# Ledger of designs, part 192: peptides against a protein of PDB entry 6B4J

Target 1, 315 residues: chain A of PDB entry 6B4J
Amino acid sequence: DITMQWYQQLQDASMQCVLTFEGLTNSKDSQAKKIKMDLQKAATIPVSQISTIAGSKLKEIFDKIHSLLSGKPVQSGGRSVSVTLNPQGLDFVQYKLAEKFVKQGEEEVASHHEAAFPIAVVASGIWELHPRVGDLILAHLHKKCPYSVPFYPTFKEGMALEDYQRMLGYQVKDSKVEQQDNFLKRMSGMIRLYAAIIQLRWPYGNRQEIHPHGLNHGWRWLAQILNMEPLSDVTATLLFDFLEVCGNALMKQYQVQFWKMLILIKEDYFPRIEAITSSGQMGSFIRLKQFLEKCLQHKDIPVPKGFLTSSFWRS

## One batch from the design tools (peptide; made by RFdiffusion4, then SolubleMPNN)

Design b1_p24_6_s4 (from b1_p24_6, 12 letters changed)
Fold by OpenDDE base, seed 1:
Structure b1_p24_6_s4 (fold): chain B 315 residues (1-315), chain A 24 residues (1-24)
Amino acid sequence: as target 1 above (315 residues)
Amino acid sequence: SRKKELEEIRKELEKALAELEAQE
């Protein structure tokens, strides 16, 4: 399976990255610990500062992240920090930065869907300049949300139930599994972030270059989902999230083909979702139904709430 | 028939998926 090979390749690359900076992370040396903390803060704090307030502020954050990844010193916590402070510094920062982007999907976007766009445009712009960060974003995303690949992890004989639940993307703490609503909320946030990344380009970059992970991957994702058996509650939830965020962009890109796909979803795939939907899960099902019906009726996919406009970049 | 049309759409989608996978 080509999809699973791609997944495994990204996971292997991520694992190799972790091994590369293990010396930095496991060091007992006081200076190394200080450097690690400074680098971690320098990589993650700018991402947490991303907001929908002003395009100028977003540019400052982007420039800071790019400077750090370029080996330039940046100010963090009142100190000058550079990836050159340690031989493993760059690998560590790239990994932690990518992890933080995905975490913002998992947490911030999960709670505030509109936050997907400013986070995604920075991530896309950084990915364009630093492809390794993009690969690590995918690796983190795929591990936390296998549905972003998409694939469904399978239970293997001898596997602990908790480990299987973690593979499915659930958080398990003190032998307590995360509630379904919280799980779906986190998955939704990550899918929404991904759907935003694949359609957005950093406006101050070289727009003549091809998007490093563009809308063709969105089309692939939809095609793959439709070729899979639906999962209870999960498929209806994430399909809605994906289409709400990037459906307008896909419509513009694929035009007639997009509408054919949407008809296929409504008339062929939707009954399969219905067949596995329990009475307690009707919320996600109804939401998807209403969205599809509205879009087909109006022959339009609305621009998602929070989409960045030209006025945002002039602010 | 509508059924035949849906089957054709499915076939087109599968073809598009295969083409995308070949480009990766």
Scores: peptide ipSAE 0.175, ipTM 0.806, DockQ to the pose 0.685; fails the geometry check
Fold by OpenDDE base, seed 2:
Structure b1_p24_6_s4 (fold): chain B 315 residues (1-315), chain A 24 residues (1-24)
Amino acid sequence: as target 1 above (315 residues)
Amino acid sequence: SRKKELEEIRKELEKALAELEAQE
């Protein structure tokens, strides 16, 4: 399976990255610890500052992240910080930055869906300039949300139940598995972030170049999902999240082909979702149903709430 | 028939998926 090979390659690259900067992360040297913490803050704080408030502030954040990744000194916590402070600094920063983007999907976007767009446009722009960060974003995303690949992890003989639950994306703490609602909320945030990344380009970059991970991957994702058996509650939730965020962009890109796909979802795939939906899971099912019916009836998919407008970039 | 149309759409999607996977 080419998809699984791609997944594994990204995971392997991520693991290799971790091993590469292990000297920095495991150092007992006081100076190395200081550098590590400074680099970690420099990588993650700008991402946490991303907001929908002003395009100018978003540009400042982007420029700071790009400067850091380019080996330039940046101000962080009142200190001048550079990846050149340690030979493993760049790898560490790329990894932590990518991790933080995915974490913002998991936390911020999960709670505030509109936050997907400013985070995604920065991530996309950084990915264009720093492909390794993009690969690491995918690696982190795929690990936390296998449905972003998409694939459904399988239980293997001899596997602990907790390990299987973790593979499915659940958090397990003190032998207690995460509640389904919290799980779906986190997965939704990550899928929404991904759906935003694949359609957005940083407006101050070279827009003549091909998107490093564009809408073709959205089409691939949908095609793959439709070839999989639906999972109870999960498929209805994430399919809705994905289509709500990137459906308009896919419609514009693929036109008639997109509508054929949407008809296939409504008439062929949706009944399969219905068949596995319990009475307690009707919320996600109903949302998807209403969305599909509305889109097919109007022959339009609305621009998602929070989509960045020209006025945003002038602020 | 509508069933035949849906089957054709599915085949088209499968083809598109295969083409995309070949590019990766």
Scores: peptide ipSAE 0.179, ipTM 0.807, DockQ to the pose 0.661
Fold by OpenDDE base, seed 5:
Structure b1_p24_6_s4 (fold): chain B 315 residues (1-315), chain A 24 residues (1-24)
Amino acid sequence: as target 1 above (315 residues)
Amino acid sequence: SRKKELEEIRKELEKALAELEAQE
C-alpha cells in the first residue's frame, strides 16, 4: 500500500529527527537546558499568538518564525534566541514548531473552527520555505489523526488494548480512554486544519511556485476515504469537516469531477454510512446528510466561515 | 442506468487515486 509506505516514511523521518536532537533534549548541562527551553518557547509561542484579529500581526508572526528557522536571532521572552546556539537547535525547533501547529489543530481549531484559516496560512507559508517543517507537520498529524492519511488502524495480535486505542487517536490516561465526543472534537480540529492548509497560500510568498501540499492531496484524501469502508461516527464526522472547510476550493478546482464525486458520496457511500450508524450517532450523520443535500440542491458549496479575505490582509 | 454511472465515477476516482499515489 503506497499510502501506508508514505505514512511510514514520514514517521521514520520524524523519529530520526528526534534522535538527532536527543543530545539537546537529554542534556544535564544547565546551559543546554536553558537553550532548549528558549528554543522551545521561540518555536511555539508565535504559533500560539496566531489569531483572526489582524493580517499585519499574522505577518509579524510569520516573519518571526521564518527568521528563527533561517538562523537569525529572534526576541523571545525578553532574550535573543537563535538556532545557532546549539548544533541540534534547528532540528529541535523544526520538530517543535511542527508539533505546535498540529496541537493548535487539536486544541484551538477543535474549539474554534474559524481559527483553522490563520493557522493554516502561516503553516502553508512556512512549509513553502521550509519543506522539512511540512513533512514534520504531516508526521505529527498522521500520528495523532490516522484518519488524515487516511487509514483506519487495525488491532494486531498481541497488541495491548490501550496501545490500539492510542493508534486510533484516543488519549488514554491512567487506563481511562477519553470520551468519544472529545476524541471526535480533536480529530475534527486536525482535519479542519489540514483541509485549510491544502488550499491556502501565504500571500507574500512566491505564488508562481506550486503549493507544496495542495488541493491534489485533498482529492487524494477523498478518493482514499471513499475507497474504504466507513467507520462508525468517525467517517461521517470527518467527511463533513473536510468538505465544509475545503469543499468550495475543491469545487472550483475540479468542477464537474467534484460534483460527480459528491453524487457518489450521496448515492453510494452515504447509505453505507447509514448502515453502520447507531441511534446515538445520528447527529453527525444528519449533519452530513443536510450538508450534502443542500450542496447538491443549490449546486454550490459555501465559502467556509473564517476564510481569510482581502480585508483581513489590509488590517 | 444510474448504477452504471456511479460505477464509472468510482472507476475515475480509483484511477485518480492511483495516479496521485504514484507521484508520491
Scores: peptide ipSAE 0.186, ipTM 0.813, DockQ to the pose 0.595
Fold by OpenDDE base, seed 3:
Structure b1_p24_6_s4 (fold): chain B 315 residues (1-315), chain A 24 residues (1-24)
Amino acid sequence: as target 1 above (315 residues)
Amino acid sequence: SRKKELEEIRKELEKALAELEAQE
């Protein structure tokens, strides 16, 4: 399976990255520990500061992240921090930065869907300039949300149930599995972030280049989802999330093909979702239904709430 | 028939998937 090979390749690359900076992370030296902490803060704090407030602030955050990744000193916590402080500093920062972007999907976007767009445009812009960060974003995303690949993890013989649950993306703490609503909320956030990344480009970059992970991957994702048996509650939820965020962009890009796909979803795939939907899971099902019906009726996919406009960038 | 149309759409999507997977 090519999809699984891609998944595994990204996971392997991520693991290799971890091994590369293991000297920094496992160092008992006080100076190394300090550097690690400073680099971690420098990588993650700017991402946490991303907001929908002003484009100018977003640019400052982007520039700071880019400067850090470029080996330039940046101010963090009142200190000058540079990836050059340690030979493994760049790898560590790239990994932690990518991890933080995905975490913002998991947490911030999960709670505030509109936050997907400012986070995604920064992530996309950084990805364009630093491809390794992009690969690591995918690796983190795929690990936390296998549905972003997409694939449904399978139970293997001899596997502990908790490990299987974790593979599915559930958090398991003290032998207690995460509640389904919280699970879906986190998955939704990550899918929404992903759907935003694939359609957004940093406006101050060289737009002549192809998006490093563009809408073609959105098309791939949909094609793969539609080629899979639906999973109860999960498929309806995430398909809606994906289409709500990037459906307008896909419509503009693929036009007639997009509408054919949407018809296929509504008339062929949706009944399959319905067949596996229990009475307790009707919320996601109904939401998807209403979305599809509205879009098909109006022959339009609305621009998602929170989409960044020219006015945002002038602020 | 509508069924045939849907089948054709599915085939188109499968083709697109295969093409995209081959590029990765």
Scores: peptide ipSAE 0.178, ipTM 0.812, DockQ to the pose 0.658

Design b1_p24_7_s1 (from b1_p24_7, 13 letters changed)
Fold by OpenDDE base, seed 4:
Structure b1_p24_7_s1 (fold): chain B 315 residues (1-315), chain A 24 residues (1-24)
Amino acid sequence: as target 1 above (315 residues)
Amino acid sequence: SEIEQKLLEQAEKLFEEMLKKHEE
């Protein structure tokens, strides 16, 4: 299966990356430990500072991240930090940066959907300049949210239930599985971030080039989801999240084909989702239904709340 | 990547097939 091959290839690359910088992470040397911590902070703090407030601040954050990845010294925590401080510094920073982007989807976007766009545009811009970071973003995203691939992990013989639950994306602590609402919230955040990444380009780069992971991958995602059996609550939730964030962009890109897809969802896929939706899970289904009905009625997909405008970049 | 390109091509075929089935 090509999808699983792609998934595994990205996971393997991620694992190889971890192995590459294990010397830095496992070092007991005080200087190495200090460098590790400095690099970790330099990689992650700028991402956490991303906000919807001003485009100028976003540019500063982007420039700092890009400088760090380019081997230039950056200021972090009042100190000058560079990936050149350790031979494994670049690999470590790329990994931690990618991890942090996905974590922001899982946490920040999950709680504040509008945060998807400023995070995504930075991620997209960095991905364009640093393809390895993009691959690692996908690897982290796929591992935490297999539905972003998409595929449904299967229970294998001899597998512990907790491990299976983790593969499905659930957090399991002290033999307690995460509540469904929290699980869906985290998955929603990651899908929304992904949907934002595939449509956004960093405005200060060479926009003449092809998006490194653009809307064609969004179209692929939809096609794959619709070709899969719906999963209770999950499919309705994530399909809504995806379309709310990138539906407008897909409409503009694919036009007639996009509307054919929406009609297919309404006429063919809705009944399948409904059939597996219990009375207690109707919320996500109803939300998706209302969204699609409104869009089809108006023959328009609204621009998502939080979408970055020209005025944002002038601030 | 080569794998990604194959995935995109596969998705296009899947979509076409779904549309054909829907029209029937």
Scores: peptide ipSAE 0.544, ipTM 0.923, DockQ to the pose 0.783
Fold by OpenDDE base, seed 1:
Structure b1_p24_7_s1 (fold): chain B 315 residues (1-315), chain A 24 residues (1-24)
Amino acid sequence: as target 1 above (315 residues)
Amino acid sequence: SEIEQKLLEQAEKLFEEMLKKHEE
């Protein structure tokens, strides 16, 4: 299966990255520990500072991240920090940065859907300049949210239930599995972030170049999802999240083909979703249905709330 | 990447097949 090969390739690359900086992470040396912490903070704090407040602030954050990845010293925690402080510094920073972007999808976007766009535009811009960060973003995203690939992990003989639950994307703490609503919330955040990344370009870069992971991957995701059996509650939830965020962009890009896909979802895929939807899960199904019906009726998909406009970049 | 290109091509074929089935 080509999809699983792609998934495994990215996971292997991520694992290899971890191995490259193992010396830094496992060091007992006090100086190495300090460097590790400084690099971790330098990589992650700027991402946490991303907000919808002003385009100028977003540019400052982008420039800081790019400078760090470029081997330039940056100020973090009152100290000058550079990836050159350790031979494994760059690999470590790239990994932690990518991890943090996905974490912002999992946490910030999950709670505030509009936050997807400023985070995504920075991630996209960094990905364009630093392809390895992009690959690591995908690796982290795929591991936490297999539905972003998409594939459905299967239970294997002899597997512990908790391990299977983790593979599905659930958090398991103290032998307690995460509540379904919290699980779906986190998955939604990550899917929304992904849907935003594939459609956004950093406005201060070379826009003449092809997006490193653009809307064609969004189209692929939809095609693959529709070719899979729906999962209870999950499919309806994530399909809605995806279309709400990038449906407008897909409409503009694929035009007639996009509308054909929406009709296919309404007429062919909805009955399959309905067949596996319990009474307690009708909320997600109804939400998707209403969204699609509205879009088909108006022959338009609204621009998502939080979409960055030219006025944002002038602030 | 090469594998991503193959995935994109596969997706296009899948979509075309789904549309054909829908029209039947």
Scores: peptide ipSAE 0.540, ipTM 0.922, DockQ to the pose 0.773
Fold by OpenDDE base, seed 2:
Structure b1_p24_7_s1 (fold): chain B 315 residues (1-315), chain A 24 residues (1-24)
Amino acid sequence: as target 1 above (315 residues)
Amino acid sequence: SEIEQKLLEQAEKLFEEMLKKHEE
């Protein structure tokens, strides 16, 4: 189907990117190794520095990343670093940067949900200026969290169980599969990051331009999810995460259509989730239930905690 | 992209179909 074609296209592009900078990553030359490490640090450290503390600091981080991607030298680790130091430098940096954004979803956002917004606004802004980074973000996100596509990987004949588990997004180390709670936590972080990206625009860019991957993709995601059979615990968790983060934005954008969709979720889809929910999974189920009921009762979706305001950008 | 546009169009149709079914 079209969804799988899109998924595969992005994965192929990501794989091709890796192949393009293989010379840099596999080089035994000491200088090449140094360049690789410098570029890797230059690409990833700024992302790690993203915080909710001050808008001015966030702008500095954005400018550094953009400068690096633009072929300008940046200071990293006390050194001047540029993607021009190696012919494969730009591809490498774009890949590592995209990977790092997704990792921040997987780790930082997973533990601190409010962190989604400052990370997402930087990612969105960079995506607007550097579309290839955006494609690579999607590729990394889709691979780690197939539910972000969304699709449910299927077990194929001859496939090892561990490989199937990895396809589902589980981490498997030393033949030990990740605990369900940790798995869902990571998936939640990535979905929340995605939900934030699709609604946020970098305020210092050309906001008159169309978002490169905007709320229409959020609407698409919901449509696809609702057209799929719910998965135990996963669907309730991620649907809640998604709606909590971008529900307000979707409400504002789609208005009456959004409410029709929400009613559809409550009346048609939620019972299907309930039917597959075990006693041990009541937490996610209850959260979703309460959220839906509250939103329908109040005819409002709250602005998510951590949403960036004008006061943030003045700091 | 072209494929993304097709996905968006498909999503719109899916919503319409789901809504229609819900109203029946």
Scores: peptide ipSAE 0.537, ipTM 0.921, DockQ to the pose 0.787
Fold by OpenDDE base, seed 3:
Structure b1_p24_7_s1 (fold): chain B 315 residues (1-315), chain A 24 residues (1-24)
Amino acid sequence: as target 1 above (315 residues)
Amino acid sequence: SEIEQKLLEQAEKLFEEMLKKHEE
C-alpha cells in the first residue's frame, strides 16, 4: 500500500529527527537544558502569536521563524537565541515548530475555524523555504489525525485497546478515552488546517515556484477518502470540513472534474454514509448533505469564512 | 518525493475508475 508506505516514511523521518537531537533533549547539563528551553520557546511562541488581526504582524512572525531556521539570532524571552547554540539545535527547532503548527490545528483551529488561514499561510510559506519542516508537519499531522493521510488504523492482535484508541487519534488520559465530540473537534481542526495549507501561498515569497504540498494533494485526499468505506460520523464530519475550507479552491483549480467529484459524492457516496449513520449521528451527515446540495444547486462553493483578503495584507 | 508522485498518480487513476463506475 503506497499510502501506508508514505505514512511510514514520514513517521520514520520524524523518528530519526528525534534521535538526532536526543542529545539535546536528554542532556543533564544545565547549559544544554537552557539552550533547549530557549530554542523551544523561540520555535513555538511565534506560532502561538499568529492571529487574524493584521498582515504586518503576520509578516513579522514569519520573518522571525524564518530567521531562526536560517541560523540567524532571534530575540526570544529577552534573550538572543540561535539554532547554532547547539549542533542539534536546527533539527530540534524544526521538529518543535512543525509540532506546534499541528497543535494549533488541533487546538486553536478546532475552537476557531477562521484561525486556520493565518496559521496555514505561515506554515505554507515556511514549508516552501524549509521542506523538512513541511515533512515534519505531515508526520505530526498524520500521527495525530490518521484521517489526514487518509487511512483507518486497524486493531492488531495483542494490541491494548488504549493503544488502538490512540492510533485512531483519541486522547486517552487516566484510562479514560476522549469524548467523541472533543475528538471530532480536534480532528476537524487539523483537517481544516491541512485544507488551508494546501491552497495558500505566502504572498511575499516566490509565487512562481510550485507549492510544496498543493491542491493536487487535496485532490488525492478526496479521491482516497471516496475509495474508503465511510466511518460513522468521522467521514461526514471531516469531508465537510475539508470541502468547506478548500472546496472553492478545488473548484477553481479542477473545474469540471471537481463538479464530477461532487456529483459522485452526492449520488454514490452519500448512500454509503447514510447507511452507517445512526439517528444520533445524523447531524454531521445532514450538514454535509445540505452543504453539497447548496453547492450543486448554485454551481458554486463559497469562499470560506476567514479567507485572507488583500485588505488583510495591507494592514 | 517519488512516493508522493506515485500517490498522486494513483489518485488520478482511482478517480477515473470511480467515475467510470458511476457512469455504469
Scores: peptide ipSAE 0.534, ipTM 0.920, DockQ to the pose 0.761

